Peptides against a protein of PDB entry 2Q3Z. Designs and how they scored, part 210

Target 1, 272 residues: chain A of PDB entry 2Q3Z
Amino acid sequence: YVLTQQGFIYQGSAKFIKNIPWNFGQFEDGILDICLILLDVNPKFLKNAGRDCSRRSSPVYVGRVVSGMVNCNDDQGVLLGRWDNNYGDGVSPMSWIGSVDILRRWKNHGCQRVKYGQCWVFAAVACTVLRCLGIPTRVVTNYNSAHDQNSNLLIEYFRNEFGEIQGDKSEMIWNFHCWVESWMTRPDLQPGYEGWQALDPTPQEKSEGTYCCGPVPVRAIKEGDLSTKYDAPFVFAEVNADVVDWIQQDDGSVHKSINRSLIVGLKISTKS
Target 2, 254 residues: chain A of PDB entry 2Q3Z as posed
Amino acid sequence: YVLTQQGFIYQGSAKFIKNIPWNFGQFQDGILDICLILLDVNPKFLKNAGRDCSRRSSPVYVGRVGSGMVNCNDDQGVLLGRWDNNYGDGVSPMSWIGSVDILRRWKNHGCQRVKYGQCWVFAAVACTVLRCLGIPTRVVTNYNSAHDSNLLIEYFRNSEMIWNFHCWVESWMTRPDLQPGYEGWQALDPTPQEKSEGTYCCGPVPVRAIKEGDLSTKYDAPFVFAEVNADVVDWIQKSINRSLIVGLKISTKS

## One batch from the design tools (peptide; made by RFdiffusion4, then SolubleMPNN)

Design b2_p30_8_s3 (from b2_p30_8, 17 letters changed)
Fold by OpenDDE base, seed 3:
Structure b2_p30_8_s3 (fold): chain B 272 residues (1-272), chain A 30 residues (1-30)
Amino acid sequence: as target 1 above (272 residues)
Amino acid sequence: EYRKILYDDGLHKLELEGYTTDKKYSLPLA
């Protein structure tokens, strides 16, 4: 996980899995220096360099910083996300074949945001940076990944009596979503939460005021311990949110229906 | 069908019941 520079990013859908080759390139020339620059331009460093540097020995701290800095939201981070198919003023997210070019572009343009990224691009760049910093990291693809916006662990749709969705479908399930898992101890938590930690660099929801996510123990997600920092409810929802249809009848009555086709039943088989 | 979580090494950790689509990229499911 640290030594492999080339890999695959899985995409598509659960039924039709696709992959693209990706050059993580964590050992290519200048990449380590760029990763260090990334740390040196983070808001915590700019606020208090001594405090930030004193905490860089913690993979928990570094992981959280990296998850925030891979996206350009709130800071001078690496990538600007875009999903509307209007990429003419930048590079299409689908065009990237590795993290190295992205990081070099970012640095060479004075740490200006690179246009554009989507989930796998964010995840892959985060993976490169974390590996470069000596943190074992892998990219994870979750098919039918939920984006819970109101922290209720539900994806809610409002429908009329004919089943037509009413209003804006703000909450959604992605056909796939990518993030990273990093191996680390969690001395900041109760014993037993060492191991793989989920981190999500795609700007979806704010965590403590910043577009970042994690680290959260994969074990905590598996066991449903939603009190575990960081961002356990959000990550839990990504993998286990229920879909609820609120059906409004013509008489004004509303009833709850569980969308069975989208129900997430935890059948966890670990081959890792 | 099941939702799956795959790692960059091709291994899967999670299989969950859920709806699947054939959408190409990051798109919301209906």
Scores: peptide ipSAE 0.044, ipTM 0.598, DockQ to the pose 0.058; fails the geometry check
Fold by OpenDDE base, seed 2:
Structure b2_p30_8_s3 (fold): chain B 272 residues (1-272), chain A 30 residues (1-30)
Amino acid sequence: as target 1 above (272 residues)
Amino acid sequence: EYRKILYDDGLHKLELEGYTTDKKYSLPLA
């Protein structure tokens, strides 16, 4: 994983998988230096350089910093997310072909946020940075990925009696969502949680006051250990949230719609 | 029914291999 500089980012939907080629370029000239700058402009370094530097030997710490710094929320991070198709004052997220140009632009413009990113762009840049820092990392695409905003592990839709969705649809199911998995030991956890750790650099929810996510052991998610640091409930919801479709009647009564069709994560019926 | 998880290297996992199929209501620690 560390040695691969080119790959594919999977997109689309579970039924219609797409991919784009991506140049991670972790070994291209100057990229490592940019990754070090990224660490040196992180809020923890600015607050206490000595403490931050002492913790950079921990891939857990570094992973969490990178998750936060790939997005520009809360800090001098790399990318500004945008999803409204208004990209005229920047670069469309769909136009990027690699992490290198993004990172170079960020550095060359005095660590100003690059416009714009979406999930796969965030994930890909995080992957590049983590690989540069010696952390084995891969980009993950999850289809029908939930964004749980209230940490209840449910994606709730409210409908009126006519089946019309009410409210701002604050909770979302992405057709696809991308994050990264990084290989590391977890000395901060009980034995057995070493291995792949999920990290999500897309600014979806704040973790300890910063738009970051993880690292959380994939094993913990698999086992349903939601107490495991970091952000296990959020990542669990991304891959396991239930969709509840509520029908609100005029009398204020709410009933669950029996519509089994909205399951987060299209059950790929692998016909054996 | 399994979730598709795909990786940049072309690998994919079934939900059972990477992440859990367990839902909130099935978790022992609710």
Scores: peptide ipSAE 0.255, ipTM 0.723, DockQ to the pose 0.027; fails the geometry check
Fold by OpenDDE base, seed 1:
Structure b2_p30_8_s3 (fold): chain B 272 residues (1-272), chain A 30 residues (1-30)
Amino acid sequence: as target 1 above (272 residues)
Amino acid sequence: EYRKILYDDGLHKLELEGYTTDKKYSLPLA
């Protein structure tokens, strides 16, 4: 994980899995220095350098900082997310082939946000940074991944009698979503939660006032321990949220739709 | 049966992990 510089990121859909090659490039010239700059411009360092530096020995702390700094929300982070296909004033998220160019652009432009990223770009850059910092990290792809905005573990759609979605389309299900998992001990948790920890650098929801997510033990998600810091309910929802499709009739009655076209948390049997 | 999660660490190896639990929770609305 730490030593591999080139890899693949899985994309597409659950039915049609695709991949792209990606240059993580954690050992390329200047990349480590850029990762250190990333730490030195984080809000926690700017607020209290001594406290921030004293905590950099913790992969839990560093992972959380990196999760926040890979996106430019709330700070001088690396990437600006955009999903509306208007990329004319930057680089299309689909054009990136590696983390190195992104990080170099960020640094060379005075730590100004790079336009633009989407989930796999955020994840890949985070993976590079974490690997540079000596934290074993891999990119994760989840298909039919939920974005739960109200922490109820439900993705709710309201439709009129014509099937048109009513209200704010705040909650959504991605065809795929990428984040990272990092290997670390969790001395801040009860025993047994060492190992892979999920971190999500895509700016989806704020955690403790910052667009960041994790680290949360993968084991906690699998076991349904939603009390586990950080952000267990959110990550749990990404993989396990239920979808509710409501149909509102003219008489004001609301009924659940019987036919669900998309389900979060699909159980897939792999043929051994 | 598990939630399909795909991994690649750069070794051209597909790794599958399950995230799905049978436990369902109802959390209060934020």
Scores: peptide ipSAE 0.170, ipTM 0.700, DockQ to the pose 0.025; fails the geometry check
Fold by OpenDDE base, seed 4:
Formats: structure tokens, sequence, C-alpha cells
Structure b2_p30_8_s3 (fold): chain B 272 residues (1-272), chain A 30 residues (1-30)
């Protein structure tokens, strides 16, 4: 994973998977220097340089820093996210073909945020930076199957008064989400959680006051160990939704019968 | 309690009342 500079990012939907080519370019001229600048402008370095530098030997620490610094939320990070299709004052997220141009723009403009990114752009830039720093990393795409009439990312089953499931009338409201997985040991956890760790650089939720996510062992998510650092409940929620069973009465009224959790991710695709 | 989640079509809410899943095998293998 560290040695590959070009690859594909999976997009589309579970039924219609698409790939885009992406130049990660972790070995291109000047990219390592930019990655080091990224570390040197992070809030933890600015607060205490000696402490930050002493912790850079930990891929857990570095992964968490990179997750936060790839987005510009709360810091001098690389990318500004935007999802409203108004990209006239920047570059459309769909126009990027690699991480190198993004990182060079960021540095060349005095570490000003680059406009704009979405999930796969955040993930791809994080992948480049982590690979450049010697951490084996891959981009992961999750395809979701949650059905929801209320846009709450719930799986909703409607039943009649007799408990019979009515046909699926629910619309799929989202296609895919991207994050990264990095290979590392977890000496901060109990044995057995070494291996792939999920990190999400898309600014979705704050973790310990910063828009960052992970690392969390993929195994912990798979096994439902939500106590595992970092952000296990959040990452679990990226691949799971609550399931609501509704009972519809003859008068058209509905009430909840049972709540349950279900993995809504139909397929997770990455480079083998 | 609802949490925000992002994807290619924007920002949505996710309900997180439960964490039990029978579909854990759909996740990446280590």
Amino acid sequence: as target 1 above (272 residues)
Amino acid sequence: EYRKILYDDGLHKLELEGYTTDKKYSLPLA
C-alpha cells in the first residue's frame, strides 16, 4: 500500500459501482516536505512542539493528527468541505484527479484551505499523507442500503396490523462514503486489535473537541466493541443504522413496534 | 439522539439508539 502511487477510488452505489482513477503521488517531489509542514502546523505542535514531536513515533497519534489536519475545521488544515453544488469560488470536488495538486495548492497559498473537498477527496489526501509518513493506508468506500422516508438514515419496515411487511417503498438516500484504513499495532489497547484501523478525515463530528475520527480497530467495529478508542461508536454508526419497525393501522396511524440496530453498509470496497 | 453523517449527496441524520448488529460480517476483514 505504501509503494503504490496510483489507484482507484470506488464510488457510485452498491448496484452500480464506479471507479475513478486517483494519483496519490506520495513519492512526487516536495510531497514529503508538505506532509511534514502539515504536522508542524497542527494545533498540538503549536501548543507544545516537544510533546508533539515525541509522540510522532506512534502511528496512532500521527493517524489522529492527520485525520484532523486533512480537513480545515478547527485548524490550518488542507481541505474545506462543501456539498451544495456551489463551487464557483474554488474547484469542484469532482474535478480532482489526485492528491498532489491539492497538497501543493495548500502549501503554496500559505497553508490556506483548498476549496473544495468531499469524502473521497478527504480520504484520498489522508491516504497520501499517511503513506508518505510510512503508514500503510488504503481508501475504503462503504455502500449503504438504509431505507428511510424521513431522511434520518433509518431502515424502516412498515407492517400492517397483522404484522405483514408491506413492500419496500423507501428510497435509498445515499450512495457511498469514503474513509481510510491504516495498518498499525495498538499498544494502547488490549492484544488482538492490531491490524487495519479506520480513520475518517471528513469533518462529520468532533472527537475530543476536534473534527477528527479514529484510529479505531476494524475488528472492534466488527465485533461491536464500542468502548475501544478512538470513536468506535461513531465509526460503528457509519456502517450501521437503527432499524424501526412501524405498525400501520387501518386508519393510517403508525406507531413504533421495535427498535433495533442493523449494519446498513452493503459492501465495502478497497484495493486487495 | 441523532448524529449527523455525511456522504456524496450531503448531510443527513442517523439515529443511534442501539448498537447491536447481526451483519458484522459485512465489515472489512483485518
Scores: peptide ipSAE 0.028, ipTM 0.563, DockQ to the pose 0.048; fails the geometry check

Design b2_p30_8_s4 (from b2_p30_8, 15 letters changed)
Fold by OpenDDE base, seed 1:
Structure b2_p30_8_s4 (fold): chain B 272 residues (1-272), chain A 30 residues (1-30)
Amino acid sequence: as target 1 above (272 residues)
Amino acid sequence: KYVKILYNDGLHNLVLEGYTTNKSYSLPLA
């Protein structure tokens, strides 16, 4: 999980699992230097360099920083996300075959955001960076992954009689979503939460004012301990949220649709 | 009407936003 530079990322759907080859390339020339630059341009460093540097011995701290810096939201981070199939002014997320080119582009263009990424690209770049920094990390794919915006553990769709989504709800379910899991101790938590920690660099929700997510113990998620930092409810919802499909009639009455059943969550960890 | 819809091609995640006059009784999930 540190030494492997070539691997696969699982994609597709729960019923039709696919994968793509990916060059993580954490040991390629200049990549470590780029990862260090990433740390040195993070908002916490810019605010207080001494404090930031003093905390870089903590994989918990570093993981959280990397989660925020892999996306360009809120900072001079690496990737700009885009999901509307309009990639003409950049590189299609589907075109990337490794993290190295992305990181080099970012650095070579003065730490300008690279266009564009989606979840597996964010996750893969985060995986590369964390591995470079000596943190054992793997990419994880979750099928039927929920994006819970309001932390109620429900993905709610409000539809009219024509099936159109009503309102400005941004909660959704991905056919697949990728994030990373990193191995670390959690001295900041109760005993037993060492091991794999989920980190999500895809800019979905803000955590403490920044588009970042985790680290949160995988064990906590499995056991339903939503009190654990960071972002346990959000990550839990990604893998376990219930889906409620509401149908609203003209008279304002609302009822749950029984026409569709969705099973949220099927995790696959990369083995290479 | 302005709508936000999910698109699932089996490999990628797409979120599409725009105006439509077409009424569809079901929307796909990404």
Scores: peptide ipSAE 0.023, ipTM 0.575, DockQ to the pose 0.085
Fold by OpenDDE base, seed 3:
Structure b2_p30_8_s4 (fold): chain B 272 residues (1-272), chain A 30 residues (1-30)
Amino acid sequence: as target 1 above (272 residues)
Amino acid sequence: KYVKILYNDGLHNLVLEGYTTNKSYSLPLA
């Protein structure tokens, strides 16, 4: 999890799993220095350098900072997200083959945002940075990943009688979404929540005013402990959401057609 | 419908399988 520099990122759909090769390159020349620069330009450092530095021994703190700094929202972060297929003024998210080029571009251009990223790019860069900082980290791909905007743990669709989606499509289920999981202790929580922690660097929702997410214990998500910091409800919704399909008839009446819950099972398989 | 979570370390794959159900749960508001 720390030593592997080359790997695969899984994409596609649940039915058609794809992967791309990715060079994480955490041990390549200059990458550690770039990771340190990333920490030194974070808003907390700029506000109080001494306080920020004193907290860098905590993987919980560092993980949360990295989650926020991999995206350029609200700060001098690394990547600008774009999903509209208009990438002419930058690099297509689909063109990246590793984290090293992205990080070097960011640094070499005075810590200006790199155009462009999507979820797997954000996750991969975060993985590189966290590994550089000595935090065991892996990229996670979730197929049929929900994006809950209103924190109600529901994905609501409004449809006409013909099944056509009406209104805002902002609440959605991604065909796939990528984030990272990092191994750490959680002295800030009750005992038993050490282990894998979910972190999501893709700018989806704000956490405490910043586009960041986690760390939240994977165990807490599994057990449905939504009170656990950080951002348990959001991460829970990514993997467990109730989908409500509302049908609006011609007379204006609305009724539920389908109540669907996404449940992550406990069956784990390992492929070498 | 199945939901899949893949954990990637570059050496091996860890797959967690999930599913969708029509059962509704009482969930707290965040």
Scores: peptide ipSAE 0.028, ipTM 0.527, DockQ to the pose 0.031
Fold by OpenDDE base, seed 5:
Structure b2_p30_8_s4 (fold): chain B 272 residues (1-272), chain A 30 residues (1-30)
Amino acid sequence: as target 1 above (272 residues)
Amino acid sequence: KYVKILYNDGLHNLVLEGYTTNKSYSLPLA
C-alpha cells in the first residue's frame, strides 16, 4: 500500500466490472517534491504557515488537506472535474494511465488545474500523494454509489403517474465511484477507530466550507456511527443510502414505489 | 447548501436509479 507503484483501478458497473492499469509512480523522480508543493499551496498554509506545518505530522490533518487539494475547487488544487464528454481543451479523463503525468503537468504549469479528471483520476492522484507522504493508501471502488445532497441518507426521486421524473435530479447514484482509504491512527477519536479511513477527493459536497471528504473510519461506516468525524453521514450514504421512488397521482396523493431492482453499494478495494 | 452540480457524460460515470441499499454491517474490513 506504500511500495507498489503499479496497480489496477476498478470501473464499470456492478454487473460488468472492469479495470484499468494505473501507474501511481509515488517514487518517480520529482514526485515527492510536487507533493510537498501541494502542501505549501494549500489554503491552510497560506493562512498560517506555522500552524499548518505543525500539523503535518498528523495523517488525519494531511489526509483532509490532500482530499481538498487533489481537486481544484476552492483552491489551487490539481484536477478539474468534467463529466459532459467535452474534453477538447484538455485531456479526457479516460486517457490518463497514471498519476505522474498529471502531477508533473500541474507543477510545470504553475500549479494550474489539470483538465480533466473524474472520480478514479481524483482517487488515483490522491493515492499517489498520500503514499508519497508515507500514508498507506489504496483506491476503492463503490458500485451503485449514492450521492446524497441533503444529508437525509435517502436518494429520492419524484415521478408522476406515468413514471416520468418530475423536477431536477438533485441526487444521484453513480454506476461506480472511486475514493481512497488510508491507514492511520485516530487519536482524535475514541479507541477502536484506528485502521482504514475513507477519504474522497472528488468534489461532491463541501465539508466545513471546502470540497473535501474524510477521513472517516471505515469501521464507523460499517457500524453506522454517523457522529464520527469527518463526514460520516455522507460516506455512509454513498454505500448505504435508501432509495425512495415517490409517485404522485393526479389527485395529489403520494406513495412510495415498492420497486427494489437496484441495490446501492458494492465496495471493492485494491490489493495494492 | 453545499451542492455540487454534476452532469453525466453517459460513458464512464453514469447516473443510475436504484431502489434498495446495501447493509453497512456487510462492508468488509481488510
Scores: peptide ipSAE 0.017, ipTM 0.476, DockQ to the pose 0.040
Fold by OpenDDE base, seed 4:
Parts: C-alpha cells; sequence; structure tokens
Structure b2_p30_8_s4 (fold): chain B 272 residues (1-272), chain A 30 residues (1-30)
C-alpha cells in the first residue's frame, strides 16, 4: 500500500465492473518534492506555518490537508473538477493514465490548477501523495454511490401526481464514485478506531468550510457511529443512504412512492 | 424508487432516471 507504483482503478457499474491501469508513481523523480510543495501551499500553512509544520507528524492532520489540496476548491490545489463533457481547454479526465503527469503539470505551472479531474482522478492523485508521504493508502470504488447534501442520510426526490420530478435536485447517485482509504492510528478518538480511514478528495461538500472529507474510520461507518470525526454522516450516506421518492399532490399532501427500491453502495478496495 | 443517476463509463457522462434493487446497510471492512 506504500511501495506499489502501478495499479488498477475500478469503474463502470455494479453489474458491469471495469478497470483502468494507473501509474501512481510515488517514487518517480521529483514527485516527493511536489508533494512537499503541496503541503507548503495549503491554507493552514499560509495562515500559520509553525502550527501546520508541527502537526505534520499526524497522518490524521496530513490526510485531511491532502484531501483538501488535491482539489483546487478554496485553495491552490491540484485539480479542477468538471463533469459536463466540455474539456477542450484542458485534458479530458478520461485521458489520464497516471498521477505523475498531473502533479508535474501542477508544479511546473506555478501550482495552477490542472484541467480536468473527476472522482477517480482525484482519488488516484490523493493516493499518490499520501503514499509518497509514507501513509499506506488504497483507492476505493463504491458503486451506486450517493451524494447527500443536507446530512439527513436520505437521497430525496419529489414528483408531482404525474410522476414528473420537481425542481433541480442536486442530490444524486453516481454509478460509481472513488475515494481513498489510508491506514492510521486515531489517537484523537476512543480506542478501537485505528485502521483504514476513508478520505474523499472529490469536491462534493464542505467540511469545516473547506472542500475536503475525512479521515473517518471505516469501522465507524460499518457500525453506524456517526458521531466520529471527520464527516461520518457524509461518508456513511455515500455507502448506506436511503432513497426516498416523494409524490406531491395538488392539494399539498405528500406521500412516499411505493415502487422498486434503489440500493446504495457496493465497495471494492484495491489489493495493493 | 426511481432516482437521478449520473453515469460515467469512461466514454461519456450520462444522467439517467433509474432504479436498483440492492442496498447495503453496512460498509465491509477491508
Amino acid sequence: as target 1 above (272 residues)
Amino acid sequence: KYVKILYNDGLHNLVLEGYTTNKSYSLPLA
């Protein structure tokens, strides 16, 4: 989980699993230096360099910083996300074959955001950076992955009496979503939460004012302990959210639609 | 329950209204 530089990222759908080869390249020339630059341009360093540096011995702290810095939201981070199939002014997310070129482009252009990324690209770059920094990390793919926007553990849709979806609902389910899991102790939590921690570098929701997510113990997610920092409800919803399809009548009454249920979550972790 | 699903198969982005019949209630430990 640290030494492997080549791997696969799983994509597609639950019924039709696909994969792409990926060069993580954490030990290629100059990559460690780029990862250190990433730490030195993070908002916490710019605010208080001494405090930031003093906390870099904590994989919990570093993991959270990396989660935020892999995306360019709110900072000088690495990747700009785009999902509208208009990539003419950059590189299509589908064309990347490794993290090295992305990181080198970012650094060589003065830490200017690289265009463009989607979930597996964010996850793969985060995996490279974390491995480079000595944190055991793997890419995870979750099929039928939910994006809960209001922290209620529900993906809710509203329909009129004719079955038409009402409003511009931003809550959605991805056919697949990728994030990373890193191995670390959690001295900041009660005993028993050491092990794999989920981190999500794709800019979906803000955590404490920054587009970052985690670390949260995989065990906490499994056991439904939503009080565990960081971002347990959001990560739990990605893998376990309930889907509610509401029907709104003209009289203002609302009731749940009775039809086939949507199931969220099917996780695959990389072996190395 | 039919919901908005965003598909990305590596070829294109597609938003569909669809459904699934499977649900996970816990996250497996790796």
Scores: peptide ipSAE 0.018, ipTM 0.499, DockQ to the pose 0.047; fails the geometry check

